# Ledger of designs, part 327: peptides against a protein of PDB entry 3JWR

Target 1, 323 residues: chain A of PDB entry 3JWR
Amino acid sequence: TRELQSLAAAVVPSAQTLKITDFSFSDFELSDLETALCTIRMFTDLNLVQNFQMKHEVLCRWILSVKKNYRKNVAYHNWRHAFNTAQCMFAALKAGKIQNKLTDLEILALLIAALSHDLDHRGVNNSYIQRSEHPLAQLYCHSIMEHHHFDQCLMILNSPGNQILSGLSIEEYKTTLKIIKQAILATDLALYIKRRGEFFELIRKNQFNLEDPHQKELFLAMLMTACDLSAITKPWPIQQRIAELVATEFFDQGDRERKELNIEPTDLMNREKKNKIPSMQVGFIDAICLQLYEALTHVSEDCFPLLDGCRKNRQKWQALAEQ
Target 2, 298 residues: chain A of PDB entry 3JWR as posed
Amino acid sequence: TRELQSLAAAVVPSAQTLKITDFSFSDFELSDLETALCTIRMFTDLNLVQNFQMKHEVLCRWILSVKKNYRKNVAYHNWRHAFNTAQCMFAALKAGKIQNKLTDLEILALLIAALSHDLDHRGVNNSYIQRSEHPLAQLYCHSIMEHHHFDQCLMILNSPGNQILSGLSIEEYKTTLKIIKQAILATDLALYIKRRGEFFELIRKNQFNLEDPHQKELFLAMLMTACDLSAITKPWPIQQRIAELVATEFWEQGDQVGFIDFVCTQLYEALTHVSEDCFPLLDGCRKNRQKWQALAEQ

## One batch from the design tools (peptide; made by RFdiffusion4, then SolubleMPNN)

Design b2_p26_3_s2 (from b2_p26_3, 12 letters changed)
Fold by OpenDDE base, seed 4:
Parts: structure tokens; sequence; C-alpha cells
Structure b2_p26_3_s2 (fold): chain B 323 residues (1-323), chain A 26 residues (1-26)
């Protein structure tokens, strides 16, 4: 395609020029082409292109295929969300120094998972999918969307000319797919809530060990969640803008819940209760985010900007909730 | 799932009488 030719021929700027190592990164000013260039840079600077012998054209095609399989009519859960999740992963790996704690296969899997974790998202949550008796709810009982996202990820990875994993051995390929699946499934916040207590207790007791395979898997899940939720850590102007996108998508779901399901939406998805957004954001930060970024910062102190950003945004949301 | 979806899960847990730990690890 013309888009592929343009991407494949383009000079890829440095990570420094693109600012993709910054936890404060924003994609708002970036074109779709620039987001794809950033993604190439992430793969390159993590040594994934070299170590796994990726062909540049295949990587470019894969990135464009992933981007194409996000819906443009979804306000938040689109390519830009996936791209920002991957950028946060890249920043956590590089600036947060988590790269030194992981294998190349784990890094490869996490980056693919971050980019793929919301593929074909429809702008509705698992509860809506289940209550609407959507065909996807017939395939999966739990983490319905996350299973679908993984299926889409696998489909793309196996598509002709998109096989970025073709340089892997059979064992490396199996390992990578296992980690990708686990990482995508970990973005279900219900699973996060279920598993986080074990992670926090290991940290609290100073028993956390990344050499333990189970604890490694647990850490990768927590890291995926930390990147997926990283909008809450962004500088306040960026946070506000992202919160508007999330609210738009949630209100669209709430409007559909009223119209299609004849139910009263929750306060979170109720357009008429938009004045509760600040207090809800404080509650979300306290219940979900703070402990996660504290624990992540305990594993790697260089991840502190995520925790600091979350704390600052809590104060900002609290001040708005008091108005 | 996006950052606000966590609130639904929290609200659902609270409705079930589940207390989610909100205390800092430190």
Amino acid sequence: as target 1 above (323 residues)
Amino acid sequence: MGFLEGLEIVAEAEERGETLPTRSLK
C-alpha cells in the first residue's frame, strides 16, 4: 500500500527526538505516521529488530495492520490508547530501567501485547457485552474482550507479510505467545483486583523475586496494568484531555445501555452525572492506582514519575471535587 | 480496560460488601 511504502521509506527519528522515553509523553500532536515511526523506534531501541531478525517491511506492515484493526469511531479504546500503553511500557523499560530485569522474549511479548491489548475494541466494557448477549459473550465467560483482543493479535501475527515473529525458534515463539496472552488478559481490571494482593504482599514482606517464574508472571501482569492505566499519571493538561475521551466513550455506552438494554447506567457511564467525574477519579486513584505505582516504584525507583504523576492528579481531581 | 472501568469494578465490589484495600503499601 502507499501507506506502507511511505512508512518503510521514512527515516525513523531517535527516541530522544520523539521523546518516547519520557513518562510525560503525549501523542496529541503526532500524526498516525509519526505514531508508527515511534513504534518502529521502540522495537529498534529495545534491540528486538536485531535480536529477532525482523524485516523492516514486515515490522512496518505489522504496525499498520495493528493500527488498522483499532476502530476510529471509538473515543478512547483506539490506536492512540494502545500506542500510549506501548510508549509507557517503553518508558518503563528504558527510563524506568525495567529492561534490565526482563528477558528479550518478555520485552518482545510486552511490547506486542501493549500495542495489541485492545484490538477491535468496540467502546463498550465486558459487562455491556455480556448483558447485550453479544456473540463474543458466547465464546468467553470471563475477560470477554481481552480474549477477543488476543485472538485479533494472533490473527495479525499469523497474517501473510505481518509475521514479525518468523525469526524465532518454535520454543521462543511458544513462550512469546504465552506471555502475550497472559499480558493481554492481565489488562482486565477484574483480574488485576484479584491478583494485586499477592503482588503487594510480596513487596511488603520483601519477598518479591523476579527469578521465580510465578512472581515474574505476576510482575508482568502488574506492569501491563500500570501501562494501561498510565493516563492517570500524565501531566494534568494531558490527564484532563484523556479523561474527557474516556468519559465520552463511557457516556456513549451509558446512552446505549438506556436505549438498547433499557437500563439505568452507572454513575460512571451516566452523562447526566458528569459532575461526579472528579470524585470518581479520586476514588479510582485511591482504590486502584496508588498502590500499583507505589509497588512498581518499589521494584524500580526510576518508575517514580508514574507515582508522582498519579499523586499530583489525585490532588487536582480532589480540588475539582470540592468545587 | 481503561482507568474509569476500575471504578465499576470497585463499585461492584463495594456493593458485594468487599472492602478493597485503599491503604498505601507504605
Scores: peptide ipSAE 0.035, ipTM 0.730, DockQ to the pose 0.551
Fold by OpenDDE base, seed 2:
Structure b2_p26_3_s2 (fold): chain B 323 residues (1-323), chain A 26 residues (1-26)
Amino acid sequence: as target 1 above (323 residues)
Amino acid sequence: MGFLEGLEIVAEAEERGETLPTRSLK
């Protein structure tokens, strides 16, 4: 395609020029082509292209295929969300120095997972999928959308000309797919809530050890969640704009719940309760985000900008909730 | 599934009588 030719022939700017190592990064000013260039830079600077012998054209095609399999009519859970999740992962690996704690296969899996974790997202949560008796709810009992996202990820990876993992051994390939699946499934916040207590207790007791395979898996899950939620850590103008996108998508779901299911939406998804957004954001930060970024900062102190950003945004939302 | 969905999950957990840890690790 013309798009592939343009991307494959383009000069890829440095990570410094693209600012993709910054926790404060924003994609708002970037074209779709520039987001693809940033993604190429992430793979290159993590040594993934070299270490796994990726062909440049195949990587370009894969990135464009991933981008194409996000819906444009979804306000938040689109390519830009996946791209920002991957950028936060890249920043956590580089600036947060987590790269030194992980294997190349784990890094490869996490970056693919971050880009792929919401593929074909429909702008509705698992609860809506279940209540609407959607065909996906017949395939999966739990984490319905996350299983679907992984299936879409696997489909793309196996598609002709998109096989970025072709340089891996059979064992490396199996390991990578296992980690990708676990990482995508970890983006179900229900699983985060179920597992986070173990992680926080290990940190609190100073018993956390990345050499333990179970603790490694737990850490990768927590890191995926930290990147998926990273919008809450962004500078206030960015955070506020992203919160509007999230609210738009949730209100669209609430409108569908009324119309299609004849159900009164929760306050979070109720367009008429827009004035509760600030207090709900404070509640979200306190219940979900703060402890996660605190624990991540204990694993790597260089991740402090995420915690600091989250705390600053809590203060901003609290001030709006008091008005 | 990220940002505001956490609030719904928290609310559902609270309805089930699950105590969510909200204390700082510091």
Scores: peptide ipSAE 0.036, ipTM 0.736, DockQ to the pose 0.528
Fold by OpenDDE base, seed 3:
Structure b2_p26_3_s2 (fold): chain B 323 residues (1-323), chain A 26 residues (1-26)
Amino acid sequence: as target 1 above (323 residues)
Amino acid sequence: MGFLEGLEIVAEAEERGETLPTRSLK
């Protein structure tokens, strides 16, 4: 395609030029081509291209295939969300120095997972999928969408000309797919809630050890969630704009719940209760975000900008909730 | 997963009687 030719022929700017090592990064001013260039740079600077012998054209095709399998009519859970999740992962690995704590296969898996974790997202949550009796709800009992996202990820990885993992051994491939699956499934916030207590307790007791395979898996799950939720950490103007996109998508779901399911939406998805957004954001930060970024900062102090951003945004949302 | 999806999941977890720690680790 013309898009592939343009991407494959383009000079990929440095990570410094692209600012993709910054926790404060914003994609708002970037074209789709520039987001793809950023993604190439992430793979390159994490040594994934070299270590796993990725062909440049195959990587370009894969990136474009991932991008095209996000829906354009979904307000938040689109390519830009996946791209920002991957950028946060890249920043956490580089600027946050998490790279030094992980294997190349884990890094490969996390980056693929971050880009792929919401593939074919429909702008509705697992609860909606269940309540609407969607065919996907018959395939999976739990984490319905996350299983679907992984299936889409696997489909793309196995598609002709998209096989970025073709340089891996059979064992490396199996390991990578296992980690990708676990990482995508970890983005189910219901699973996060179930598992986070173990992580926080290990940190609190100073017993956290990445040499333990179970604790490693737990950490990768927490890191995925931290990147997936990273919009809450962004500079206020960026965070506010992203919150509007999230609200738009949730209100669209609420409108569909009324129309298609004949149910009254929760306050979160109720367009008429938009004035509750600031207080809900404070609640979300307190219940979900703060402890995660605190714990991550305990694993690597260089991740502090995520925690600091979250705290600053809490203050901003609190001030709006008091108005 | 969006920020706000977190709130619904939090509410559902609370309904199930799951403990949602909100305190700082510090």
Scores: peptide ipSAE 0.038, ipTM 0.733, DockQ to the pose 0.487
Fold by OpenDDE base, seed 5:
Structure b2_p26_3_s2 (fold): chain B 323 residues (1-323), chain A 26 residues (1-26)
Amino acid sequence: as target 1 above (323 residues)
Amino acid sequence: MGFLEGLEIVAEAEERGETLPTRSLK
């Protein structure tokens, strides 16, 4: 395609030029081509292209395929969300110095997972999928959408000309797919809530050990969630705009719940309750976000900008909730 | 899954009488 030719022939700017190492990064001003260039840079600077012998054209095609399999009519859970998740992963690996704690296969898996974790998202949550009796709800009992996202990820990875993992041994390939699956499934916040207590307790007791395979898996799950939720850590103007996108998508779901399911939406998905957004954001930060970024900062102090951003945005949302 | 879903999960957990750990690691 012309798009592939343009991407494959383009000069890929440095990570410094693209600012993709910054926790404060924003994609708002970037074209789709520039987001793809950023993604190439992430793979390159993580040594994934070299270590796994990725062909440049195959990587370009894969990126474009991933981007294409996000819906354009979804306000938040689109390519830009996946791209920002991957950028936060890249920043956590580089600026947060987590790269030095992980294997190349783990890094490869996390980056693929971050880009793929919401593939074909429909702008509705698992609860809506269940209540609407969607065919996906018959395939999976839990983490319905996350299983679908992984299936889409696997489909793309196995598609002709998209096989970025072709340079891996059979064992490396199996390991990578396992980690990708676990990482995508970890983006179900229900699983996060179920597992986070173990992680926090290991940190609190100073018993956290990345050489333990179970603790490694747990850490990768927590890191994925930290990147997926990273919008809450962004500079306030970016945070507000992202919150508006999230609210738009949730209100669209609430409207569908009224129309299609004949139910009253929750306050979160009710556009008539827009005035509750600030207080809801404070509640979200306190219940979900703060401890995660605190724990991540205990694993690597260089991740502090995520925690600091979260705290600053809590203050901003609290001030709006008091108005 | 995105940002505000955490609130639904929190609300659902509260309805079930589950105590979500909110204690800072500090």
Scores: peptide ipSAE 0.040, ipTM 0.729, DockQ to the pose 0.518

Design b2_p26_3_s3 (from b2_p26_3, 13 letters changed)
Fold by OpenDDE base, seed 2:
Structure b2_p26_3_s3 (fold): chain B 323 residues (1-323), chain A 26 residues (1-26)
Amino acid sequence: as target 1 above (323 residues)
Amino acid sequence: MGFLEGMEIVLEAQRRGETLPTRSLE
C-alpha cells in the first residue's frame, strides 16, 4: 500500500526528537504516520529489531496492521490509547530503568502486548458484552474482551507479511506468546484487583524478588496495568482531554444500555451524572491508581513521575469535586 | 481495559458491600 511505502521509506526521528522517553508525552499533535514512526523507534531503541532480526518492512506492515485493527468510531479504546500505553511502557523501560530488570523476550512481549492489548475494542466493557449475549460471551467466561484482543493479536502476528517474530526460535516464540497473552489478560482490571494485594504485600514486606518466576509474572501484569492506566499520570491538560474521551465512550455505552438493553446505566456511564466525574476520578485514583504507582516507584524510583502525576491529578480532580 | 473499568469495579464492589483497599494522600 501507499501508506506502507511511505512509512517504510520515512526517516525515523530519534527518541529525543519524538520525546517518547518522557512520561509527560502526548500524542494529540501527532499524525497517524508520526505515531507509527514513534512505534518503530520504540522497537529500535529497545534493541528488538536487532536482537530478533526484524525486517523493517515487516515491522512497518505489522504496525499498520495493528493500527488498522483498532476502530475509529470508538472514542477512547482506539489506536491512540494503545499507542499511549506502549509509549508509557517505553518510557518506563528507558527513563524508568525497568529495561535493566527484564529479558529481551519480556521486553518484546510487553511492547507487542501494549500495542495489541485492546485490538478490535468495541467501546463497551465485558459487562455489556455479557448482558447483550454477544457471541464472544459464549467463548469466554471472564476477561472476554482481553481474550478477544489476544486472539486478534495472534491473528495479526500470523498474517502474511506481518510475522515480526519469524527470527525467534520455536522456544522463544512460545515464551513470547505466553507473556503476550498474560500481559493482555492482565489488563482486565478485575484481575488486577484480584492480584494486586499479593504484589503490594511483597513490596511491603521487602520480599519482592524478580528472580522468582511467579513474582516476575506478577510484576509484568502490574506494569501492564500501570501503562494502561497511565493517562491518570499525565499533565493536567492532557489528563482532562483523555478523561473527556473516556467519559464519551462510557456515556455512549450508557446510552446503548438504555436503548438496547432497557437498563438504567450506572453513574459512571450515565451522561446525566457527568457532574459526578470529578469525585469518581478521586475515588478511582485512591482505590486503584495510587498504590500501584507507589509500588512501581518502589521497584524503580525513576518511575516517580508517574506517581507524582497521579497525585497532582488527584488534587486537581478533588478541587473540581469541591466546586 | 483500563481507566473507567476500574471505576466500575470500585462502584460494583461498593454496591456489593465489599471494601477495596484505598490509599489516601495523608
Scores: peptide ipSAE 0.106, ipTM 0.764, DockQ to the pose 0.499; fails the geometry check
Fold by OpenDDE base, seed 3:
Structure b2_p26_3_s3 (fold): chain B 323 residues (1-323), chain A 26 residues (1-26)
Amino acid sequence: as target 1 above (323 residues)
Amino acid sequence: MGFLEGMEIVLEAQRRGETLPTRSLE
């Protein structure tokens, strides 16, 4: 395609020029081509292209295929969300110095997972999928969408001309797919809530050890969640705009719940309760986000900008909730 | 399961009377 030719022939700017090492990064001003260029740079600067012998054209095609398999009519859970999740992962690995704590296969898996974790997202949550009796709800009893996202990820990875993992050994390939699956499934916040207590307790007791395979898996899950939720850490103007996109998608779900399921939506998804957004954001930060970014900062102090951003946005949302 | 799914989980937990831990690790 013309798009592939343009991407494959383009000079990829440095990570510094693209500012993709910054935790404060915003994609709002970037074209789709520029987001793809940023993604190439992430793979390159993490040494993934070299270490796993990725062909440039194959990587370009894969990126475009991933982007194409996000829906354009979904307000938040689209390519830009996946791209921002991957950018946060890249920043955490580089600027946050987490790269030195992980294997190349883990890094490869995390980056692929971050880009792929919401593939074919429909703008509705697992609860809606269950209640609507969607065919996907018959395949999986829990984490329905996350299983679907992984299935889409696997489909793309195995598609002709998209096989970015073709340079891996059989064992490396199996390991990578396992980690990708675990990482995508970890983006189910229900699983996060279930598992986070173990992580926080290990941190609190100063018993956290990345050399332990179970603790490594736990950390990768927490890191995925931290990147997936990273919008909450962004500078206030960026945070506010992303929160509007999120609210739009949730209100669209709430409207569908009323129309299609004949149910009253929760406050979060109720367009009529838009005035509760600030207080709900404070509650979300307190219940979900703060401890995660605190714990991540304990693992690597260089991740502090995520925690600081989260704290600052809490204050901003609290001030709006008091108005 | 993005930003708002977390909020729904929080709100659902709150509705069920489940107290999500909010303590700082500091």
Scores: peptide ipSAE 0.110, ipTM 0.771, DockQ to the pose 0.634; fails the geometry check
Fold by OpenDDE base, seed 4:
Structure b2_p26_3_s3 (fold): chain B 323 residues (1-323), chain A 26 residues (1-26)
Amino acid sequence: as target 1 above (323 residues)
Amino acid sequence: MGFLEGMEIVLEAQRRGETLPTRSLE
């Protein structure tokens, strides 16, 4: 395709030029081509291209295939969300110094998972999929969308000309796929809620050890969630704009719940309750986000900008909730 | 699942009478 030719022939700017190492990064000013160039830079600067012998054209095609399999008519859960998740992962690995704590296979898997974790997202949550009796709800009992996202990820990885993992040994390939699956499934916040207590307790007791395979898996899950939710950590102007996109998608779901399911939407999905967004954001930060970024900062102090951003945004949302 | 989706989980947990850890590890 013309898009592939343009991407494959383009000079890839440095991570410094692209600012993709910054926790404060915004994609709002970037073209789709520039987001793809950023993605190439992430793979290159993490040594993944070299270490796993990726062909440049294959990597370019894979990136474009992943991008193509996000829906353009979904307000938030689109390519830009996946790209921002991957950028946060890259920043956490580089600026947050988590790279030195992980294997190359784990890093490879996390980056692929971050880019792929919401593939073919439909702008509705697992609860809607269940209540609408969607065909996907017949395939999976729990984490319905996350299983679908992984299936889409696997389909792309196995597609002709998209096989970025072809340079891996059989054992490396199996390991990588296992980690990708675990990482994508970990983005189900219901699983996060179930598992986070173990992680926080290990941190609190100073018993956290990345040499333990179970604790490693737990950490990778927490790191994926931290990147997936990283919009809450962004500078306030960026945070507000992202919150508008999220609200748009949620209100669209609420409108569909009324029309298609004949139910009253929750406050979060209810367009008429837009004035509750600030207080709901405070509640979300308190219940979900703060402890996660605190724990992540205990693992690596260089991740503090995520925690600081989350705290600052909590204050901003609280001030709006008091008006 | 991103940003505001966490609130649905929190609200659902509250409806079930589950107590979720909140705020700070401190």
Scores: peptide ipSAE 0.091, ipTM 0.765, DockQ to the pose 0.549
Fold by OpenDDE base, seed 5:
Structure b2_p26_3_s3 (fold): chain B 323 residues (1-323), chain A 26 residues (1-26)
Amino acid sequence: as target 1 above (323 residues)
Amino acid sequence: MGFLEGMEIVLEAQRRGETLPTRSLE
């Protein structure tokens, strides 16, 4: 395609030029081509292209395939969200120095997972999928969408000309897919809530050890969640804009719940209760975000900008909630 | 699906009168 040719022939700017190591990064000003270039740079600077012998054209095609399998009519859970999740992962690995704690296969898996974790997202949550009796709800009992996202990820990875993992041994391939699956499934916040207590307790007791395979898996799950939620850490103007996108998607779901399911939406999904967004954001930060970024910062102090951003945005949302 | 499910979980917990763990690690 013309898009593939343009991407494959383009000079990929440095990570410094693209600012993809910055926790404060915004994609709002970037074209789709530039987001793809950023993604190439992430793979390159993590040595994934070299270490796993990725062909440049195959990587370009894979990126474009991933991008194409996000819906354009979804306000938040689109390619830009996946891209920002991957960018936060890259920043956490590089600027946050987490790369030194992980294997190349883990890094490879996390980056693929971050880009793929919301593939074919429909702008509705698992609860909606379940209540609408969607066919996907017959396949999976829990983490319905996350299973679907992984299935889409696997489909793309196995598609002709998209096989970025072809340079891996069979054992490396199996390991990578396992980690990708675990990482995508970990983006179900219901699973996060179930598992986070173990992680936080290990941190609190100074018993956290990445050499333990179970603790490693747990950490990768927490890191994925931290990147998935990273919009809450962004500079306030960026955070507000992203919150508007999230609210738009939620209100769209609420409208569908009224029309398609004949149910009254929850306050979060109800456009008539837009005035509750600030207080809901404070509640979200307190209940979900703060402890995660505290724990992540404990594992790597260089991740502090995520925690600091989260704290600053809490103050901003609290101030709006008091008006 | 991080943001949506998290908020729903929080709101649902609040609706049930449950308190989610918010203990600081610092």
Scores: peptide ipSAE 0.102, ipTM 0.768, DockQ to the pose 0.691

